Peptides against a protein of PDB entry 3OAK. Designs and how they scored, part 2

Target 1, 145 residues: chain A of PDB entry 3OAK
Amino acid sequence: DDLEQYLDEKILRLKDEMNIAAQLDIDTLNKRIETGDTSLIAMQKVKLLPKVVSVLSKANLADTILDNNLLQSVRIWLEPLPDGSLPSFEIQKSLFAALNDLPVKTEHLKESGLGRVVIFYTKSKRVEAQLARLAEKLIAEWTRP

## One batch from the design tools (peptide; made by RFdiffusion4, then SolubleMPNN)

Design b1_p8_2_s2 (from b1_p8_2, 4 letters changed)
Fold by OpenDDE base, seed 1:
Structure b1_p8_2_s2 (fold): chain B 145 residues (1-145), chain A 8 residues (1-8)
Amino acid sequence: as target 1 above (145 residues)
Amino acid sequence: PDFLFVDP
């Protein structure tokens, strides 16, 4: 199946790009902490975010996204950073919105670890109230009887 | 961080 193969390769390439962006931001922030150079700003995820949102919003890619565990890379993007901060408000908002429209099942949550991270966002005092509510909505949907 | 999660 040519189309299926094409879509798989597209998603796998995006996973790689997302993982690289996350690592580059981690490296930047680690160096910022080590050197005290406050001019070092982590922006790789933010730069890639529009592409991520575009892919996650495509209904025809949903099965490919879930089957290839792209949610693992989404989880990585949502994890706390070396300086203890969370990803930008825009990243959180965009990813939570995109996740809301995906037919995420328990098996995908187990494979990606995404459920644990989203639970964290429902509890953290560092999260904006509106994003905590979005996280709560996701958890409610994923645990629906 | 607390990453406790209970599967449905």
Scores: peptide ipSAE 0.105, ipTM 0.763, DockQ to the pose 0.203
Fold by OpenDDE base, seed 5:
Structure b1_p8_2_s2 (fold): chain B 145 residues (1-145), chain A 8 residues (1-8)
Amino acid sequence: as target 1 above (145 residues)
Amino acid sequence: PDFLFVDP
């Protein structure tokens, strides 16, 4: 199906863009640590976030998102950064909200590694209480019998 | 559950 192929390619391109943005931010922060140049700011994920949210919010893309393991890139975006910091509050909130509306199944959690990262957010003292509760809600939904 | 921690 032509539409299905188009959607697959669209999601795969976004997945690549997300991975590149994450790596660029990592590289920036590593260079900041190495050089001590405090003017280096990691902003690639923040710049791409509106596009990510737009895609994740579309119900008609849910199957394509899940089938192409976009959740792996979501997991990558949620991981701690080289300086020990977490992604911005807005990134966390937006992604948790988007995840809550996706029909995530066990197989998607297994292939993405997302479950482990979300569990981290339920336990970390660096996470805002509001976001920890959102993470807990996701875990509760994913573990329902 | 164990599946939450399964790696790809």
Scores: peptide ipSAE 0.149, ipTM 0.793, DockQ to the pose 0.695
Fold by OpenDDE base, seed 2:
Structure b1_p8_2_s2 (fold): chain B 145 residues (1-145), chain A 8 residues (1-8)
Amino acid sequence: as target 1 above (145 residues)
Amino acid sequence: PDFLFVDP
């Protein structure tokens, strides 16, 4: 129906925006590495984060989010950056919180690759303890019978 | 504490 189509388009647009933001940050950090210009700061994801959180928090968008594999873009946002660092604390915290309220199923984990990345966060020494625990909770929920 | 990047 009309609403469903609108929601699909909304999510797909956000997905595209997220992917672009991630790539721009990667480009910025690669240039920072190449030039040594410490004034180059990757902030595109951070700038877009409020919009992402807003969408992910909407219960009425859950099916649309999952059906359109927005979680793939979430996974991309959580991946390590060119310098080996991880995305901002706020990004991690916000995304893990949002994921906790989504009815994520095995099929969504497979198509997005999200499970593997979240497992990484349970093991990484570079992750704050509180975020590691959030990741652990997600894994526990996703693997629960 | 909030921070922009987490060091490798």
Scores: peptide ipSAE 0.033, ipTM 0.689, DockQ to the pose 0.036
Fold by OpenDDE base, seed 3:
Structure b1_p8_2_s2 (fold): chain B 145 residues (1-145), chain A 8 residues (1-8)
Amino acid sequence: as target 1 above (145 residues)
Amino acid sequence: PDFLFVDP
């Protein structure tokens, strides 16, 4: 119906925006490495984060989010950057919090690759303790019998 | 980097 189509288009647009933001940040950091220009700062994901969090928090969008594999874009946002750094603390915190309220199933983890990245956050020495705990909570929830 | 997936 009209609403279903509208919601699908909304989520797919956001997915594209997220992927573009991630690529722009990657391009910025690659250029920073190439040129040595330390004034180049990756800010596209941070700028888009409020919109992402807003969408992820809406219960009426949960099925659309999961069906359209938006979690793949969430995974991309959590991956290490070209310089080896992790995404900002705020991105990590906001995404882990938002993921905690989604009815994520095994099939969604497999198709998105999100599980692999979150497991990384439970093990990395570079991750803040409070975020490692959030990651552990997600893994525990996703692996519950 | 490579991340090993653990099936839940």
Scores: peptide ipSAE 0.114, ipTM 0.771, DockQ to the pose 0.225

Design b1_p8_2_s3 (from b1_p8_2, 7 letters changed)
Fold by OpenDDE base, seed 3:
Structure b1_p8_2_s3 (fold): chain B 145 residues (1-145), chain A 8 residues (1-8)
Amino acid sequence: as target 1 above (145 residues)
Amino acid sequence: PEFLYVSP
């Protein structure tokens, strides 16, 4: 129906915006490495984060989010950057919190690759302890019998 | 980067 189509288009647009933001940040950091210009700062994901969090928090969008594999874009946002660094603390914290309220199933983890990335966060020595615990909580919930 | 961990 009209509402279903509207919601699909909304989520797909956000997915595109997220992917573009990630690529722009990657391009910025690659240029920073190439030129040595330390004034180049990757800020596109941070700028878009409030919109992402807003959408992820809406219960009426949960099915649309999961059906359109928006979690793949969430995974992309959590991946290490070209310089080996992790995304900002705020991005990690906000996304882990938002994921905690979504009815994520095994099939969604497989199609998005999100499970592997979150497991990485449980083991990385570069991750803040409080965020590692949030990641552990997610893994525990997703692996419950 | 490539992640080699097994998804739940």
Scores: peptide ipSAE 0.059, ipTM 0.752, DockQ to the pose 0.231
Fold by OpenDDE base, seed 5:
Parts: sequence; C-alpha cells; structure tokens
Structure b1_p8_2_s3 (fold): chain B 145 residues (1-145), chain A 8 residues (1-8)
Amino acid sequence: as target 1 above (145 residues)
Amino acid sequence: PEFLYVSP
C-alpha cells in the first residue's frame, strides 16, 4: 500500500532525526565537559521537539509509530545526559503527555525499553513531582490487567 | 542505569 509505505518512511526518517539530535546533544555536552567551554549548549532535541509532538499526536500514525519502534527514540530522548542532567522539563512533559494517548502494549515497551525509563522517572529525586505523577499514571495504565 | 542502551 502506497500510503502505508509513505507513513513508514516518514516515521523512520523522524526516528533517525531524533537519534541524530540526541547524539548531537550528547557530543556537545561531552565537548563542554572536555574543554570547559560553558558557551556550548545542547539544543538539538529542543529544536526538534515540536515536530516530534506533532507526529506523536496524530491518531492515524499510531500503528506506524508503534510498528517502527519510534518509542525507542522516545526512550533515548528521556535518558540522562553526560553531565548527569535530565532532558528539559518541556521535553519530559510533552513526551509523557503524548505517550498517554498512544495504545502502547507490552511488546512495545519491551522492544523500546521505554518501560524501564518511565519507571526511572517515578523514582528519581531529580524529577519534578508533577512529571513523576505523569510517569506513574503511564505505568498504571500499562500494567492494567 | 540498567535502561541505558542504544540499539539500531
């Protein structure tokens, strides 16, 4: 099907863009640590966030998102950075909100590793209470019988 | 953390 192929390619391109953005931010922060240049700021994920949110919010893309393991890239975006910090408050909030509307199944959690990361957010003292509650809500929904 | 893993 032409539409399915188009959607697959669209999601796979976004997945690649997300991974690149994450790596560029990691590289920037590693260089910051190495050189001590405090003017180096990691902003690639933040710049791409609106596009990610737009895609994740479309119901007609849900199957394509899940089938192509885009959630793996979402997981990568949520992981701690080289300096020990977490992604911005806005990234966390936007992603948790978007995840709440996706029909995520156990198989998607396993293949993406997203479940473990979200659990981390329920336990970490570095996470804002508001976001920890959102993470808890997701876990509750994903573990329902 | 145990969740830190990047796969293709």
Scores: peptide ipSAE 0.069, ipTM 0.736, DockQ to the pose 0.166
Fold by OpenDDE base, seed 4:
Structure b1_p8_2_s3 (fold): chain B 145 residues (1-145), chain A 8 residues (1-8)
Amino acid sequence: as target 1 above (145 residues)
Amino acid sequence: PEFLYVSP
């Protein structure tokens, strides 16, 4: 119906925005590496984060989020950056918190690749202990019998 | 779990 179409378009737009933000940050960091210009800072994801969190927190958008594979963009946001670093603490924390409230199913994890990425966060020595615990909580929920 | 072995 009209509402569903509207919501689909909304989520798809956000998905696109997220992907663009991720790519812009990658481009920025690659340029930073290439030029040595340490003034170049990747901020696009951080700037968009509040909007992402807002959308992810809305229960009425859950089905639309999952159906449109927005979790793929979430996965992309969680992947290591060109300089080998992980996304900011705030991005990790906010996304893990938001994911905790979504009715994520195995099929969504498969199509997004999110499961493997979150597992990475449970194992990586580069991840803050607090966030590793959040990741572990997600995995526990997703693997619950 | 299966999702650990499937790539998008």
Scores: peptide ipSAE 0.100, ipTM 0.763, DockQ to the pose 0.705
Fold by OpenDDE base, seed 2:
Structure b1_p8_2_s3 (fold): chain B 145 residues (1-145), chain A 8 residues (1-8)
Amino acid sequence: as target 1 above (145 residues)
Amino acid sequence: PEFLYVSP
């Protein structure tokens, strides 16, 4: 129906924006590495984060989010950066919190690759303990019978 | 800034 179409388009636009933001940050950091210009700061994801959180927090968007594989873009945002670092604490915390309220199923984990990335966060020594625990909670929920 | 990233 009209509402479903609107919601699909909304989510797909956000998905595109997220992917672009991630790529721009990657490009910025690669250039920083290449040039040594420490004034280059990757902030596109951070700038877009409030919008992402807003969308992910909407219960009425859950089905649309999952059906359109927005979690793939969430996974992309959580992946290590060119310098090996991880995305900002705020990005990690916000995304893990948002994921906790989504009815994520096995099929969504498979199509997005999110499960593997979140498992990484449970094991990484670079992750803050509180975020590792959030990741652990997600994995526990997703693997529950 | 360092606060934007978790260093390896």
Scores: peptide ipSAE 0.034, ipTM 0.701, DockQ to the pose 0.034

Design b1_p8_2_s4 (from b1_p8_2, 6 letters changed)
Fold by OpenDDE base, seed 5:
Structure b1_p8_2_s4 (fold): chain B 145 residues (1-145), chain A 8 residues (1-8)
Amino acid sequence: as target 1 above (145 residues)
Amino acid sequence: PPFLYVDP
């Protein structure tokens, strides 16, 4: 199917873009640590976030998103950075909201590693309370019999 | 900066 192929390619390209953005931010922060140059700012994920949110919000892309393991890139975006910091409040909030509307199944959690990261957000004292609650809601939904 | 990422 031509449409299915188009959607697959679209999601796979976004997945690559997300991974590249994450790596660029990691590289920036590693260089910041190495050189002490405090003018180095990691903003690649923030710049790409609107596009990610736009894609994740489309119901007609849900199957393609899940089938292509885009959630692995979502997991990568949620992981701690080299300086120990977490992604911005807006990134966390946007991704948790988007995840709440996706029909995520156990198999998707396993292949992406997303479950473990979201559990981290339920336990971390560095996470805002409202986001921890969102993470808890996701875990509760994903662990329902 | 803190508005781009959450401090540890």
Scores: peptide ipSAE 0.030, ipTM 0.677, DockQ to the pose 0.034
Fold by OpenDDE base, seed 2:
Structure b1_p8_2_s4 (fold): chain B 145 residues (1-145), chain A 8 residues (1-8)
Amino acid sequence: as target 1 above (145 residues)
Amino acid sequence: PPFLYVDP
């Protein structure tokens, strides 16, 4: 129906925006590495984060989010950066919190690759303890019978 | 700040 189509388009646009933001940050950090210009700061994801959180928090968008594999873009946002660092604390915290309220199923984990990335966060020594615990909770929920 | 990355 019309609403469903609108929601699909909304999510797909956000997905594209997220992917672009991630790539721009990657480009910025690569340039920072290449030039040594410490004034280059990757902030595109952070700038877009409020919009992402807003969308992910909407219960009425859950099916649309999952059906359109927005979680793939969430996974991309959580991946290590060119310098080996992880995304900002705020990104990690916000995304893990948002994921906690989504009815994520095995099929969504497979198509997005999100499960593997979240497992990484449970094991990484670079992750804050509170975020590691959030990741652990997600994995526990997703692997529950 | 919350936008800081986690160092490797």
Scores: peptide ipSAE 0.034, ipTM 0.697, DockQ to the pose 0.035
Fold by OpenDDE base, seed 3:
Structure b1_p8_2_s4 (fold): chain B 145 residues (1-145), chain A 8 residues (1-8)
Amino acid sequence: as target 1 above (145 residues)
Amino acid sequence: PPFLYVDP
């Protein structure tokens, strides 16, 4: 129906925006590495984060989010950057919190690759303790019998 | 550096 189509288009548009933001940040950091210009700062994901959080928090969008594999874009946002750094603390915190309220199933983890990345956050020595705990909570929930 | 946890 009209609402279903509207919601699909909304989520797919956000997915594209997220992927573009990630790529722009990657391009910025690759250029920073290439040129040594430390004034080049990757800020596209941070700028888009409020919109992402807003969408992820809406219960009426949960099915649309999961059906359109928006979690793949969430995974991309959590991946290490070209210089080996991790996304900002705020991005990590916001995404882990948002994921905690989504009815994520095994099939969604498989199609998005999100589980692998979140497991990384449970093991990394570079991750803040509170975020490692959030990651552990997610893994425990997703692997419950 | 590799230990950064902010977007550079």
Scores: peptide ipSAE 0.029, ipTM 0.665, DockQ to the pose 0.040
Fold by OpenDDE base, seed 1:
Structure b1_p8_2_s4 (fold): chain B 145 residues (1-145), chain A 8 residues (1-8)
Amino acid sequence: as target 1 above (145 residues)
Amino acid sequence: PPFLYVDP
């Protein structure tokens, strides 16, 4: 199946790009902490975010996204950063919105670790109220009987 | 957005 192969390769490439962006931001913030150079700003995820949102919003890519565990990279993007901060407001908002429209099942949550991270966002006092509500909505949907 | 990063 030519189309299926094409879609798999597209998602796997994005997955790699997301992982690279996350690592580059981690490296930047580690260097910022080490050197005290406050001019170092981690922006690789933010730069890639529009592409991620575009892919996650495509209904025809849903099965490919889930089958290739792209949600693992989404989870990585939501993890706390070396300085203890959480990813940008824009990243949180965009990813939570995109996740809301995906047919995520328990098996996808287990293999990605995404469920545990989103639960963290429902409990953290550092998270904006509107984003905590979005996280709550996701958890409610994923745990629906 | 109101802020870029969420402080620790």
Scores: peptide ipSAE 0.034, ipTM 0.698, DockQ to the pose 0.035

Design b1_p8_3_s1 (from b1_p8_3, 6 letters changed)
Fold by OpenDDE base, seed 5:
Structure b1_p8_3_s1 (fold): chain B 145 residues (1-145), chain A 8 residues (1-8)
Amino acid sequence: as target 1 above (145 residues)
Amino acid sequence: PEHLYVEP
């Protein structure tokens, strides 16, 4: 119906915006490494984060989020950056919190690759203890019968 | 070294 079509388009647009933001930050950091210009700062994901959190928190969008594989873009946002660093504390915290409220199923984990990335956060010594615990909570929820 | 990226 009309509402379903509208919601699909909304989520697909956000998915594109998230992917673009991630790529722009990657490009900025690659250029920083190449040129040594320390004035280059990646800011695109943090600028878009409030919109992402807003969408992920809405119960009426859950099916559309999962059906359109928005979790793939969430996974991309959680991946290590060109300089080997991880995304900011706030990005990790916000995304883990949002994921906890979504009815994520095995099929969504497979098509997005999100499970493997979250497992990484449970093991990495670079991750804050608080965030590692959030990641562990997600894994426990996703692997329960 | 491994670290977290701090955004503005």
Scores: peptide ipSAE 0.023, ipTM 0.636, DockQ to the pose 0.037
Fold by OpenDDE base, seed 3:
Structure b1_p8_3_s1 (fold): chain B 145 residues (1-145), chain A 8 residues (1-8)
Amino acid sequence: as target 1 above (145 residues)
Amino acid sequence: PEHLYVEP
């Protein structure tokens, strides 16, 4: 099926781009720590965010997103950075909103590790209250009988 | 929000 193959390739390309962006930001921050150069700022994820949000919002991509474990890359984007900081407010807000509309199942949470990270956001005192509430909403939905 | 975020 030409369409299915096209969609798979599209999601896999995005997954690679997301992973590369995350690693570049990690490298930037590690260099910042090593050199003390405060002019080094991690911006790769923020630059790619609009594309990520666009893809996550498309209902026709939901199955492809979940089947290819794109949620693992979403988890990576939400993880604490080498300096202990969290991703930008906009990244958190956009991803939590996008996740709310995906038909995430237990198997997807297990293979991606996303649940554990989102639970972290419900407990962290460093997270904005409104984002903690969004995280709580996701956890509630994912744990419903 | 003014928290410890790395990305601008």
Scores: peptide ipSAE 0.026, ipTM 0.654, DockQ to the pose 0.035
Fold by OpenDDE base, seed 2:
Structure b1_p8_3_s1 (fold): chain B 145 residues (1-145), chain A 8 residues (1-8)
Amino acid sequence: as target 1 above (145 residues)
Amino acid sequence: PEHLYVEP
């Protein structure tokens, strides 16, 4: 219906915006590496984060989020950056929190690759303990019978 | 934000 179409379009637009933000940050950091210009700061994801959180937190969007594989973009946002660093604490915390409230199923994990990335966060020594615990909680929920 | 990235 009209509402479903509207919601699909909304999520797909956000998905595109997220992917663009991720790529722009990658480009910025690659340029920082190659030029040594320390004034180059990757902030596109951080700037877009409030919008992402707003969408992910809405229960009425859960099905649309999952059906359109927005979790793939979430996965992309969580991946290590060109300099080997991880995304900001706020990005990690916000996304893990949002994921905790989504009815994520095995099929969504497979199509997004999100499970593998979250497992990484449970093991990485570069991750804050509290965020590692959040990641562990997600994995526990996704692997429970 | 105070810290934008988590350094390795």
Scores: peptide ipSAE 0.032, ipTM 0.683, DockQ to the pose 0.033; fails the geometry check
Fold by OpenDDE base, seed 1:
Structure b1_p8_3_s1 (fold): chain B 145 residues (1-145), chain A 8 residues (1-8)
Amino acid sequence: as target 1 above (145 residues)
Amino acid sequence: PEHLYVEP
């Protein structure tokens, strides 16, 4: 199926772009720590965020997103950074909102590790209250009978 | 990495 192949390739390319953006931000912050250069700002994920949100919001891409484990890259984007900080408020808010509309199943949580990181957001005192509530909503949805 | 998911 030509359409299915096209969609798979599209999602896999985005997955790669997301992983690259995450690594570049990690590299930036590691250099900031090592050199003390406070002018170094990690912005690669933020720059790519609109594209990520656009893709995650497409109902016709849901199966392709889940089948290709794009949620692994979403998990990576949510992980704490080298300096212990969390990704920007906008990244957290946008991703939690997008995840709320995806038909995520247990198998997807296991292969991506997304459940573990979202649980972290329900417990962390560094997370804004409204985002902690969004994380709690996701956990409730994923664990309901 | 799991160790990053635990606050000190």
Scores: peptide ipSAE 0.063, ipTM 0.759, DockQ to the pose 0.085

Design b1_p8_3_s2 (from b1_p8_3, 5 letters changed)
Fold by OpenDDE base, seed 5:
Structure b1_p8_3_s2 (fold): chain B 145 residues (1-145), chain A 8 residues (1-8)
Amino acid sequence: as target 1 above (145 residues)
Amino acid sequence: PPHLYVVP
């Protein structure tokens, strides 16, 4: 119906925006490495984060989020950057919190690759203990019989 | 930069 179509288009647009933001940050950091220009700062994901959190927090969007594989874009946002760093503390914290309230199923983990990335956060020495615990909580929920 | 990202 009209509402379902609108919601699908909304989520697909956000998915595209998220992917673009991630790529722009990657391009910025690659250029920083290539040129040595330390004034180049990657901030596109941070700028878009409030919109992402707003959408992920809406219960009425859960099915649309999961059906359109928005979690793939969430996974992309959590991946290491060209300089070896991880996304900002706030991005990690916000996304883990949002994921905790979504009815994520095995099929969504498989099609997005999100499970593997979150497992990484449970094991990485680069991750703050607080966020590692949040990641552990997610994995426990997703692997529950 | 280090203040915006989690650095190893």
Scores: peptide ipSAE 0.030, ipTM 0.686, DockQ to the pose 0.034
Fold by OpenDDE base, seed 4:
Structure b1_p8_3_s2 (fold): chain B 145 residues (1-145), chain A 8 residues (1-8)
Amino acid sequence: as target 1 above (145 residues)
Amino acid sequence: PPHLYVVP
């Protein structure tokens, strides 16, 4: 199926882009810590976020997203950064919103590790209350019998 | 602004 192959490659490319963006931000923040150059700002994920949200919002991509474990890259994007900070408010909000509409199953949570990270957001005192509630909503959906 | 990281 040509379309399926096209979509598969599209998602895999995005997955690579997301992983690269995450690594670049990590590198930037590590360099900031090492050099003390406070002008270094990690912005790669933020720059790519609109594309990520656009893809995650498309119902016709859901199976491809889940089958290719794009959620692993989403998990990576949600993890704490080298400086101990969490990703920007906008990243959290946008990803939680996008995740809410995906038909995430237990197997996807296991292979991505996303569930554990989102649970973290329900418990962390560093997370804004609004986003903690969004995380709680996701957990409720994923743990629903 | 929303693009700022959440600092612990």
Scores: peptide ipSAE 0.038, ipTM 0.712, DockQ to the pose 0.035
Fold by OpenDDE base, seed 3:
Structure b1_p8_3_s2 (fold): chain B 145 residues (1-145), chain A 8 residues (1-8)
Amino acid sequence: as target 1 above (145 residues)
Amino acid sequence: PPHLYVVP
């Protein structure tokens, strides 16, 4: 199926782009730490965020997203950065909102590690209350009997 | 910019 192949390639390309963006930001912040150059700013994830949100919002891509473990890249984007900080408010908000509309199952949580990260957001005092509530909603949905 | 991150 040409469409199926196209969708797979599309998601895999995005997954690669997300991973590259995350690594570039990590490299930037590591260099910032080692050099003390405060002009170094990690902005690659923020720049790519609109594309990520666009893809995650499309119902026809849900199966392809889940089958290709794009959620692993979502997890990576939510992880603490080298300086201990968390990703921007907008990244957190956008990703939590997008996750809320995906039919995420236990197998997807296991293969991505996303559950552990989202649980962190329910407990962290560094997280805004609004986003902690969104994280709680996701955990409640994913742990339903 | 500091607004790009949530400070630990």
Scores: peptide ipSAE 0.032, ipTM 0.691, DockQ to the pose 0.033
Fold by OpenDDE base, seed 2:
Structure b1_p8_3_s2 (fold): chain B 145 residues (1-145), chain A 8 residues (1-8)
Amino acid sequence: as target 1 above (145 residues)
Amino acid sequence: PPHLYVVP
């Protein structure tokens, strides 16, 4: 219906925005590496994060989020950056929290690749303990019968 | 700051 169409378009636009933000940050960090310009700071994802959190927190958007594979963009945001670092603490924390409230199913994990990335966070020495625990909680929930 | 990365 009209509402569903509107919601689909909203999520798809956000998905594009997220992907663009991720790429811009990658480009910034690559340029930082290439030029040595330490003033270059990747902040596009951080700038967009409030909007992402707002959308992910809306119960009425859950089906639309999952159906449109927004979790793929969430996965992209969680991936290591060109310098080997991980996204900011705030991004990790916010996304893990948001994921905890979504009815994520196996099919969504498969189509997004999110499960594999979250498992990485349970094992990485670079991840804060509290975030590793959040990642572990997600994995536990997703692997339950 | 929130934009700081987790450094390897």
Scores: peptide ipSAE 0.035, ipTM 0.703, DockQ to the pose 0.034

